# Designs tried in a protein design run: peptides against a protein of PDB entry 2KNC. Part 62

Target 1, 74 residues: chain A of PDB entry 2KNC
Amino acid sequence: KGPDILVVLLSVMGAILLIGLAALLIWKLLITIHDRKEFAKFEEERARAKWDTANNPLYKEATSTFTNITYRGT

## One batch from the design tools (peptide; made by RFdiffusion4, then SolubleMPNN)

Design b2_p24_3_s4 (from b2_p24_3, 17 letters changed)
Fold by OpenDDE base, seed 5:
Structure b2_p24_3_s4 (fold): chain B 74 residues (1-74), chain A 24 residues (1-24)
Amino acid sequence: as target 1 above (74 residues)
Amino acid sequence: DLLLLLLLLLGLLLGLLLALLEAE
């Protein structure tokens, strides 16, 4: 009894689908690792920009502190 | 986890295919 050609074809189709899904998962993993490295650089640059701004004599704080003269903190 | 499961399923499917080709 030779191999059932239908069973062989369905098995090969299933193998191709699983290889395709595995390749997509590997691709997604590589992108996710890449994006995390890029995001870490972005957060480092953002942190540096905050430090440089704090030492810039031209930086005017957008937040003004108002002393409430009527606040009698007891 | 999902990748390892997929590779296991692929290995089982290929193993089943070989067993079918040898058993008939």
Scores: peptide ipSAE 0.060, ipTM 0.688, DockQ to the pose 0.046
Fold by OpenDDE base, seed 1:
Structure b2_p24_3_s4 (fold): chain B 74 residues (1-74), chain A 24 residues (1-24)
Amino acid sequence: as target 1 above (74 residues)
Amino acid sequence: DLLLLLLLLLGLLLGLLLALLEAE
């Protein structure tokens, strides 16, 4: 008996579907890893920019303390 | 991109299936 043509065809179709599905999963995984690394870098740069602002001699704290000179604590 | 790849894969699979039905 030659190779069962139906078994060969179903095996080729199944292999193409599995390769396609695997390629889609790998692609999605690579994008997800890339996006997470880029987001982590962005959050690190944002954190650094906040610290650099705190070290900027032109930064004025938004909190002003007003000493009420007329407040005689009873 | 992903949708285009899925449509291309589906088109390839349908084209292969048609070529196999014509080979009988």
Scores: peptide ipSAE 0.052, ipTM 0.663, DockQ to the pose 0.030
Fold by OpenDDE base, seed 4:
Parts: sequence; structure tokens; C-alpha cells
Structure b2_p24_3_s4 (fold): chain B 74 residues (1-74), chain A 24 residues (1-24)
Amino acid sequence: as target 1 above (74 residues)
Amino acid sequence: DLLLLLLLLLGLLLGLLLALLEAE
């Protein structure tokens, strides 16, 4: 039976669409993985900067807790 | 380079799929 020209044309069109969609999904996946890795590095650097600040003896805490021993709560 | 190689491989796979469909 000769190849059904309609089946060939529809299969080619379907294949091109599926390949185009797969390429876009792979591209989006790669970008998303890259972005997540960059964000993870940024959060690690922020965490490290926070730890370095906590270990810096020159860091003055903005919040000082004073226990007023003379505070007689009315 | 890698994109061109991927497009060439894809064109080859499509050509092979067409040849298989013509063989039925």
C-alpha cells in the first residue's frame, strides 16, 4: 500500500509541533534549574553574611534589652 | 555549535521517521 500521504503530512506536522514544544520545555527547565542554583547561592551568601555579622565583635546590636530593676509596674 | 548539532540530529531523526513511515 503506498504511504498514505495524509497520514505522512499529519505525522510530520505533529512531530514538528511535539519537537518544538519539547525544545521549549527543555529550555524552560534549564533556565529554571539555573535560576534556582543562582538563588541558592544568593541565599547561601546572605546566610554567610549574617553569620559573619554575628561573629563580628564590632557589630553593635541595634536592639539593647535593658532590665530596669527599678521599674515598679504600676 | 551545540544548537546547530542538535538541529542537525533532529533533522536526521525526522528524515529517518519519514523513511520508516514510507516503508509501510
Scores: peptide ipSAE 0.050, ipTM 0.674, DockQ to the pose 0.042
Fold by OpenDDE base, seed 2:
Structure b2_p24_3_s4 (fold): chain B 74 residues (1-74), chain A 24 residues (1-24)
Amino acid sequence: as target 1 above (74 residues)
Amino acid sequence: DLLLLLLLLLGLLLGLLLALLEAE
């Protein structure tokens, strides 16, 4: 039987869609792995910077807690 | 690596298409 041209066309279209989907999934996976590694490195660098700053005798905390005297807490 | 995997997948799909064409 000659190849059914419709079956061939649908098979080629299906193959292109599957390749495209596979490429997108692989790309997304690579980015997700990269971003997780970069984020882990960033959090480690932030943790180190906090420790180094805490050992500096010239460090003044940027956070000041002021009691709002006008706040009538219940 | 990714390009080789993509080429392998493309080759597998082309092989499957040829097998489907020969099965009729």
Scores: peptide ipSAE 0.061, ipTM 0.676, DockQ to the pose 0.044

Design b2_p24_4_s1 (from b2_p24_4, 19 letters changed)
Fold by OpenDDE base, seed 3:
Structure b2_p24_4_s1 (fold): chain B 74 residues (1-74), chain A 24 residues (1-24)
Amino acid sequence: as target 1 above (74 residues)
Amino acid sequence: DLLDALLLLTLLLIQLLLLLAELL
């Protein structure tokens, strides 16, 4: 019995579909990893910029916390 | 986006394979 031509065709079709799906999943995974790394870098740079702004001698915070050294809780 | 282009290419490939299966 020669290979059933229909079984060969269906097998090739199924293999191409699986390769296409795998390529999409790999691509989505690579983008998701890239975007998470870029976002983490951006949040780190934003945190550093906030610290630099807080050290600006022209910047005065609208709220100051004073620790009262004379408050020994009775 | 490049993801959308790959999705469209994959859908086009699926359609081509279905058409080939109908012709055989």
Scores: peptide ipSAE 0.045, ipTM 0.611, DockQ to the pose 0.187
Fold by OpenDDE base, seed 5:
Structure b2_p24_4_s1 (fold): chain B 74 residues (1-74), chain A 24 residues (1-24)
Amino acid sequence: as target 1 above (74 residues)
Amino acid sequence: DLLDALLLLTLLLIQLLLLLAELL
């Protein structure tokens, strides 16, 4: 019995749909891995910027604590 | 997970290709 042409056509259609769905899943996986790496890099850059801001002499702390030498704390 | 879904999809694709090869 030769290959049922209907079975061949339905199987080819099914293969195309599965390839398309596989490509979308691979694409989503690659994006998810990329976004995690990019987010980790941004968090590292934010951490470095916070440390550099603490050591940057251009950031005058907006709060200058003047110790009033005349204030004898009771 | 997404990886398991991808693995299952690839296995289904391989099975479909084997079925096609058996029909041809």
Scores: peptide ipSAE 0.061, ipTM 0.630, DockQ to the pose 0.129
Fold by OpenDDE base, seed 2:
Structure b2_p24_4_s1 (fold): chain B 74 residues (1-74), chain A 24 residues (1-24)
Amino acid sequence: as target 1 above (74 residues)
Amino acid sequence: DLLDALLLLTLLLIQLLLLLAELL
């Protein structure tokens, strides 16, 4: 029985669509893994930079608390 | 989730290639 040309054409079209979807899923997976690793690295570098700044004796906190000695609460 | 969907898609592709081989 010769291959049904219509079934062969439809199966090839289906295969192309599935390969395209597989490639998009692989690409999305690679990006998602990359972005999670990059974000984790960024948060680690930020945590280290904050720690190093806290140990710097030249670091002045941007927030200065002024005690108003003239404020006698009524 | 995404890995399982990729595995399912690869199994479906293998099944389609087997079906194509039976038609040739």
Scores: peptide ipSAE 0.062, ipTM 0.630, DockQ to the pose 0.194
Fold by OpenDDE base, seed 1:
Structure b2_p24_4_s1 (fold): chain B 74 residues (1-74), chain A 24 residues (1-24)
Amino acid sequence: as target 1 above (74 residues)
Amino acid sequence: DLLDALLLLTLLLIQLLLLLAELL
């Protein structure tokens, strides 16, 4: 008995559909992983920029505390 | 967009499978 031509054809059609679906799922997964990595990098760069601003020697706090050395508290 | 290209590719694959099913 040769392979049932109908079984061979249905198996080929099913394989093509599964390959197509697998390619779509892999592609969606790759994009989702890429976007998450890019977002994590942007949040890290934003965090670094905030730290660099805090350590910028040109950033003078608007509040200067002056201790009056002539104020003898009783 | 990429999603539209994927949708078009899936439609093309479905059409190819329908044509193959008509040939058998």
Scores: peptide ipSAE 0.047, ipTM 0.607, DockQ to the pose 0.153

Design b2_p24_4_s2 (from b2_p24_4, 20 letters changed)
Fold by OpenDDE base, seed 5:
Structure b2_p24_4_s2 (fold): chain B 74 residues (1-74), chain A 24 residues (1-24)
Amino acid sequence: as target 1 above (74 residues)
Amino acid sequence: DLLQALLQITLLAIEALLKLAKEL
């Protein structure tokens, strides 16, 4: 009984399908890891920019709070 | 969602190939 030609064809088709699906899974995994690292970097840069702005002598606060010393809240 | 669906399809394909290999 030679290898059933149908079995060989179906095994090759199945192997191609598995390789294709494995490649898509690996690709999706790599993108997901990349996006998480890039997002973490972006949030760190945003956090730094906020701290730098708060300590920048060129930053003028848009709102000045004046405490009215004469206001005794009854 | 998509990853889980692709994983499930891959597992089903592996099971199909293992069944075929047992019939040889």
Scores: peptide ipSAE 0.058, ipTM 0.627, DockQ to the pose 0.090
Fold by OpenDDE base, seed 4:
Structure b2_p24_4_s2 (fold): chain B 74 residues (1-74), chain A 24 residues (1-24)
Amino acid sequence: as target 1 above (74 residues)
Amino acid sequence: DLLQALLQITLLAIEALLKLAKEL
């Protein structure tokens, strides 16, 4: 039984669709991994920038803690 | 969700092609 030309055509079409779908899956996976790494890096840089801002002598905390030296806690 | 659905469709399509390849 020679290969049914229709079966060969359908198998080639199926292979092309699978390659296309696999490429889309790989692409989406790479983007998702990239975005998660970039977001993690961004949150780390933002955390560091917050630490640098907290240590910046120009940053005045909105709350001034006055130590009352005359407070005898009875 | 969408990635998992696409992965399931690809697995089903691979299985179908492997069955077809065994019948040829």
Scores: peptide ipSAE 0.056, ipTM 0.613, DockQ to the pose 0.082
Fold by OpenDDE base, seed 1:
Structure b2_p24_4_s2 (fold): chain B 74 residues (1-74), chain A 24 residues (1-24)
Amino acid sequence: as target 1 above (74 residues)
Amino acid sequence: DLLQALLQITLLAIEALLKLAKEL
């Protein structure tokens, strides 16, 4: 007895839906991985720019520490 | 059987997509 025509039709419809869902999930996954890689590169470049600024002998830090010599801390 | 061939083709398509997703 050949497969029931209804079983064949339902299997084909299910297959098309699964392929479509799989393609959408893959697409979403690829975008999510791409965005995470791009964000990681951006944070690495920002970290590098901070290191380059810290190693620049012309860079003056905005923070100045002053010691009050008259403060005897009692 | 026609049903088995259709199921096998769909499994191969899913496996190919999963491989592509791992390579990208």
Scores: peptide ipSAE 0.049, ipTM 0.585, DockQ to the pose 0.046
Fold by OpenDDE base, seed 2:
Structure b2_p24_4_s2 (fold): chain B 74 residues (1-74), chain A 24 residues (1-24)
Amino acid sequence: as target 1 above (74 residues)
Amino acid sequence: DLLQALLQITLLAIEALLKLAKEL
């Protein structure tokens, strides 16, 4: 029964490592898919907000460009 | 017997991960 006990111990150790690795890969895959979907949704919402703002006749751009008439570039 | 037990443990682990995946 000596070799059978060693085979069982090594098989259990290998199974724990493979299950742990599979768990980490599945977890990383799920997070990566979630993050990509959330980011795509965020960019879509941002794009919609920009379009809605651009169509608002009361919208004034926050960035004002002033020509500095006193700047004589040498 | 041993291979079947290892397969069953692996399936239970996958099921637990799929439950966690539905909560994300």
Scores: peptide ipSAE 0.043, ipTM 0.570, DockQ to the pose 0.041

Design b2_p24_4_s3 (from b2_p24_4, 21 letters changed)
Fold by OpenDDE base, seed 3:
Structure b2_p24_4_s3 (fold): chain B 74 residues (1-74), chain A 24 residues (1-24)
Amino acid sequence: as target 1 above (74 residues)
Amino acid sequence: DLIDALLLATLLAIEELLKLAEEL
């Protein structure tokens, strides 16, 4: 059977849409991986800054933990 | 660059679909 021109046109249109979608998914994946790596570095730097602050003998913690002695968890 | 790679990928996909259509 000769190539059904309608099948060819619909298949080409479908391929263009799938390639466009694949490109968007790859782009989103790359950004997501980049952002996760940058966030992991930021959390590591934040953890390091807490250690440096704890080692400073002039640092007084601005946060005091109050234990509520009257709170019996029911 | 990225656009040229997308254009090449579209051309290759069209060629594979044309081959499939010739079999059909």
Scores: peptide ipSAE 0.074, ipTM 0.660, DockQ to the pose 0.208; fails the geometry check
Fold by OpenDDE base, seed 5:
Structure b2_p24_4_s3 (fold): chain B 74 residues (1-74), chain A 24 residues (1-24)
Amino acid sequence: as target 1 above (74 residues)
Amino acid sequence: DLIDALLLATLLAIEELLKLAEEL
């Protein structure tokens, strides 16, 4: 009894699908790791820019807060 | 996303092949 040709065909098709699934999972994992590293770098650069701005005597705040001396907080 | 849709389609195709293999 040779291997059923249908069993051979289905096993090959199943193997191709499993390889495809594994490749997509690996690809998604690599992207997810990459995006997390890029986001961490972006947040670090943003944090540095905030510190540099706070120490720059030429920085003018875009918002000015005025205390209303006549406001009696109830 | 597109990858999740492809993953789902691949899983469904594997499930259908497994069912067909159980019927043989």
Scores: peptide ipSAE 0.051, ipTM 0.624, DockQ to the pose 0.083
Fold by OpenDDE base, seed 1:
Structure b2_p24_4_s3 (fold): chain B 74 residues (1-74), chain A 24 residues (1-24)
Amino acid sequence: as target 1 above (74 residues)
Amino acid sequence: DLIDALLLATLLAIEELLKLAEEL
């Protein structure tokens, strides 16, 4: 008995649906991996920019601590 | 069987898409 025409049609439809689902999962996985790698690079560049700012001899911290030497706490 | 050949072809197509995704 040749393959039942209905079984062949259902197998082809199932194959197309599985390929479509696999392609969507692959696409989602690629985007997720890409976004994580890009975010990691962005955080590394941000960390480098903070280090370069700290090493800039013209950069003065906006906050300065002043010790009041005249404050005698009675 | 034709179904086994189709299943094998779908698995191979998924593997080729995965390889393309690794190269991208």
Scores: peptide ipSAE 0.045, ipTM 0.590, DockQ to the pose 0.048
Fold by OpenDDE base, seed 2:
Structure b2_p24_4_s3 (fold): chain B 74 residues (1-74), chain A 24 residues (1-24)
Amino acid sequence: as target 1 above (74 residues)
Amino acid sequence: DLIDALLLATLLAIEELLKLAEEL
């Protein structure tokens, strides 16, 4: 008995779908790892920029807290 | 996202192929 042509066709279709699924899973995994590494790098660079700014004696915060001397709390 | 939709579509297609294989 030769292989059932229908079984062969379905097995080939199934194999193509499994290869496609595996490729998509690998791709998603690589992107997810890349994005997490990139995000961690950006957060580290932001943290460093904050420290460098805090150590600059010429840095004036753009937000000046003005104490309203005229605010008598009634 | 598009990848998750493609993953879902491939899973559903595999399930339909398995059902067809059980009918043979």
Scores: peptide ipSAE 0.052, ipTM 0.625, DockQ to the pose 0.085

Design b2_p24_4_s4 (from b2_p24_4, 19 letters changed)
Fold by OpenDDE base, seed 2:
Structure b2_p24_4_s4 (fold): chain B 74 residues (1-74), chain A 24 residues (1-24)
Amino acid sequence: as target 1 above (74 residues)
Amino acid sequence: EPLLALLLATLLAIQALLELAKKL
């Protein structure tokens, strides 16, 4: 039986769609792994910078706590 | 070049499907 041209066309279309989907999934996976590693590195660098700043005798905390004298706590 | 690898993979898949279709 000669190749059913319709079956060939549909199979080729299906394969192109599956390959395209697989490529997108692989690409998304690679990006997601990259972004998680970069984010973990960024959080580690932020943690180190906080420790280094805490040991600086010139460090002045940006946060000032003011007691609101007008707050009559019940 | 990931695009070239993808293009080659698509061509190989098409060839495999054409060979399969010749066996049916």
Scores: peptide ipSAE 0.107, ipTM 0.698, DockQ to the pose 0.214
Fold by OpenDDE base, seed 5:
Structure b2_p24_4_s4 (fold): chain B 74 residues (1-74), chain A 24 residues (1-24)
Amino acid sequence: as target 1 above (74 residues)
Amino acid sequence: EPLLALLLATLLAIQALLELAKKL
């Protein structure tokens, strides 16, 4: 009884599909972990920049408040 | 590099399946 050539072909096709799917899942998992670490670092840097801006005596607010003298709030 | 590792892993898996099929 030679190896059933159909069983060999189907097993090879199934293995290629399973390995391909496993590789894509591992790749997506690694990217997702990487992106979460990079995003956490970005949010930390953004939080630090906000604290440094609040304590920087050279920071001029980009928002100027104009008192409209003609606004009689009735 | 990851594509070469994947290609090598697929070739090794195909070889292992062919050896298993020869034992059945």
Scores: peptide ipSAE 0.107, ipTM 0.702, DockQ to the pose 0.195
Fold by OpenDDE base, seed 4:
Structure b2_p24_4_s4 (fold): chain B 74 residues (1-74), chain A 24 residues (1-24)
Amino acid sequence: as target 1 above (74 residues)
Amino acid sequence: EPLLALLLATLLAIQALLELAKKL
């Protein structure tokens, strides 16, 4: 039986669409993984900068807790 | 480069399907 020309044409069309869709999904996945890795590095750098600021002896805390020993709560 | 790789991959897949269709 010769190859069913209609089956061949439909299979080729379907394959082109599936390959195109698969390529777009792979591309989107790679970008999403890249973006998540870059974001994770950015959050690590921000966390490190916060730790470095906390360990910096020149950092003046904006909030000073003063215990007023003379505060007689009325 | 990625477009050329995609075109080559599509051509190879079409060839594989044509070979499969010849076996049916």
Scores: peptide ipSAE 0.107, ipTM 0.697, DockQ to the pose 0.244
Fold by OpenDDE base, seed 1:
Structure b2_p24_4_s4 (fold): chain B 74 residues (1-74), chain A 24 residues (1-24)
Amino acid sequence: as target 1 above (74 residues)
Amino acid sequence: EPLLALLLATLLAIQALLELAKKL
């Protein structure tokens, strides 16, 4: 049987659509995985920077405790 | 880069379908 021209046209159109859709899904998946890995690394580096600040001998806590020496609790 | 690879992959897929259609 000669190639059914309609089957060829529909198969080519279907292949183009499936390849295009697959490429978009793969691209979106790769970006999503990349962004999640980069975000996880960023949060880890931010957590480390917070710990390094706590170990810095020049770090002064923003909370100052003032003892009111004149407060005689009645 | 990725667009050229996609275009090449689409051309190869079209060629494979045309070869399959010639065998039917």
Scores: peptide ipSAE 0.107, ipTM 0.698, DockQ to the pose 0.210

Design b2_p24_5_s1 (from b2_p24_5, 21 letters changed)
Fold by OpenDDE base, seed 2:
Structure b2_p24_5_s1 (fold): chain B 74 residues (1-74), chain A 24 residues (1-24)
Amino acid sequence: as target 1 above (74 residues)
Amino acid sequence: SFLEELLALLQAFLELGKRLLEEL
């Protein structure tokens, strides 16, 4: 005798749900890997830009620190 | 698009399920 109709229906439904879930997980994984690679490249470029700035003798920092010589922490 | 491919895949599985039911 062929398989029970209920068993077939439940198996097909289960397969569809598993495939849908797997597709969503793969999609999320691919995006996460892509974003991490892009972020790593961005941080590398930022590190290079800072290094190039440090080696430029014409670079002047835009930030100035002022020391308050009159503040005795009493 | 990814969603269109996913929909096409789900439709293919639904069609397969219908064919299996027709063979019962």
Scores: peptide ipSAE 0.068, ipTM 0.661, DockQ to the pose 0.161
Fold by OpenDDE base, seed 5:
Structure b2_p24_5_s1 (fold): chain B 74 residues (1-74), chain A 24 residues (1-24)
Amino acid sequence: as target 1 above (74 residues)
Amino acid sequence: SFLEELLALLQAFLELGKRLLEEL
């Protein structure tokens, strides 16, 4: 009933595989674009925070350097 | 997950394709 059963089977299977592959490529592309935008935003915010710190005379570093005069490296 | 949904969709299409072939 209709075209050759083998031709129909192979054509349907091929079409499904192509649709699946296309969907995966689109998904990967969307994720890659999203992740790059989010990472770029994060790096911009980090750069801004460093700039604000450098310009704030009231900024106290969380880490203090202490010179241990008694430490002899042994 | 998106992958699970995609696999479920693919399986549904495969099942539909099999049914169509059974009617040919």
Scores: peptide ipSAE 0.067, ipTM 0.658, DockQ to the pose 0.248
Fold by OpenDDE base, seed 1:
Structure b2_p24_5_s1 (fold): chain B 74 residues (1-74), chain A 24 residues (1-24)
Amino acid sequence: as target 1 above (74 residues)
Amino acid sequence: SFLEELLALLQAFLELGKRLLEEL
């Protein structure tokens, strides 16, 4: 009974560890896929917002460049 | 949480393993 009991205990422990590891890997994979999809959606929405701004005829850039003619570049 | 469910599942398997051991 001794060797059989040890084999059963080790097999159960091994199975539990493998199931736990598999569950964690699957969960991490699902989260990673979910996060990548959500991030891709966010980047798409950001790209659309930039495009909509560029196509808006009422949009004026807030920045203007002026040259200082008194600067002699010394 | 997922972790709590995982731990509960692992505990259930441990309990099952103990029961199987009692039958041997």
Scores: peptide ipSAE 0.072, ipTM 0.669, DockQ to the pose 0.225
Fold by OpenDDE base, seed 3:
Structure b2_p24_5_s1 (fold): chain B 74 residues (1-74), chain A 24 residues (1-24)
Amino acid sequence: as target 1 above (74 residues)
Amino acid sequence: SFLEELLALLQAFLELGKRLLEEL
């Protein structure tokens, strides 16, 4: 009964650690899959918004180019 | 939640470990 107690304690601790590790791996996997799906959805929505903007004839680009004719870089 | 289920599972294993220890 003496050495068996240590074996049981170590086996229970080992089992808890393995289950905890497995749970963390599953959790990390689920988060990674979720984040990739959310990112893919975000990029799709962004692409769609860009297409909608490109198809809008009233779209005015926020950037204006000014040519400074007087600038001579010496 | 997943964390609550994990905690419940860990508690169940601890309880099983205690029962096994009581039988030794």
Scores: peptide ipSAE 0.069, ipTM 0.662, DockQ to the pose 0.208

Design b2_p24_5_s2 (from b2_p24_5, 23 letters changed)
Fold by OpenDDE base, seed 5:
Structure b2_p24_5_s2 (fold): chain B 74 residues (1-74), chain A 24 residues (1-24)
Amino acid sequence: as target 1 above (74 residues)
Amino acid sequence: ALLLELLALLLAFLAEGLKLLAEL
């Protein structure tokens, strides 16, 4: 009695599924590392832009502070 | 850990499949 052909087919199908899952996990890991590096650059550029704005004599704050004369804070 | 387990399972299924193919 040779091996059951169904056992061979199921083992090959299982192998293909595991290759697919491993490839997806590797892909997700690579993207996650890439995105963290890009986000770190974005936060550095955003920090630099705040410093440049603080030293720019032409910067006009877009935020206006209104004194609410009717606020009776106890 | 998960990737190593999946790789170990993959190698086991491939080894089993090759063994079964050699017995055909």
Scores: peptide ipSAE 0.073, ipTM 0.657, DockQ to the pose 0.193
Fold by OpenDDE base, seed 2:
Structure b2_p24_5_s2 (fold): chain B 74 residues (1-74), chain A 24 residues (1-24)
Amino acid sequence: as target 1 above (74 residues)
Amino acid sequence: ALLLELLALLLAFLAEGLKLLAEL
């Protein structure tokens, strides 16, 4: 008795689904590795820019903290 | 680990599919 053609078709469909899932996981992994490297580079560039700015005698901090005297919280 | 398991499952399904095709 030859194998059930339905079993063959289901096995092939299962293989195609696993290939598709594996391809998506590989793609996601590659993107995640790329994004982590790019983010690390971005944080390094931000750190360098902060050091270069700190050595500029014309640098004025854009961030000022004001105490809101009208705030009646605690 | 998950990718290796999925690859192992894929190879198993392909091997089974080829075996089933050889029995046709």
Scores: peptide ipSAE 0.072, ipTM 0.650, DockQ to the pose 0.206
Fold by OpenDDE base, seed 1:
Structure b2_p24_5_s2 (fold): chain B 74 residues (1-74), chain A 24 residues (1-24)
Amino acid sequence: as target 1 above (74 residues)
Amino acid sequence: ALLLELLALLLAFLAEGLKLLAEL
């Protein structure tokens, strides 16, 4: 019995689908690695910005605490 | 793990497809 042409076609189609899935997984992996590297840079820049702010003698906290002596709590 | 399993499955299907083509 020669190989069924349908079995050959289905095996080739299955192989193409698996190549496509493998390519999508590689693509997702590359994006995930890229995003993690970009996020790590963002966190480093944020850490530097906090440090630079803390060392700036002209920096004033935007939040101030005021005591209202006229407040009678109900 | 999943990527390696898919790669192994791909290689198996390609090997099977080549075997079937060699029998034509």
Scores: peptide ipSAE 0.074, ipTM 0.654, DockQ to the pose 0.218
Fold by OpenDDE base, seed 4:
Structure b2_p24_5_s2 (fold): chain B 74 residues (1-74), chain A 24 residues (1-24)
Amino acid sequence: as target 1 above (74 residues)
Amino acid sequence: ALLLELLALLLAFLAEGLKLLAEL
């Protein structure tokens, strides 16, 4: 007895669906790896820019602490 | 690991589908 034609048709349909899902998962994985590498480079460049600013002798701190020596606490 | 298991499952399912098609 040959295989049931319905089993063959359902198996082919299932195979096509699984190929489609696998392709989408591979595509999503590749994008996710790409985005993580790009984000890591961006954070490295941002960290480097922060260090370059900290080492720049022209950088003036926006915050200054003033000790008011004339403040006699009442 | 999950992606490799899914790929193995897909290949097994394709092989089974091809076997069923060859028996038709």
Scores: peptide ipSAE 0.073, ipTM 0.645, DockQ to the pose 0.177

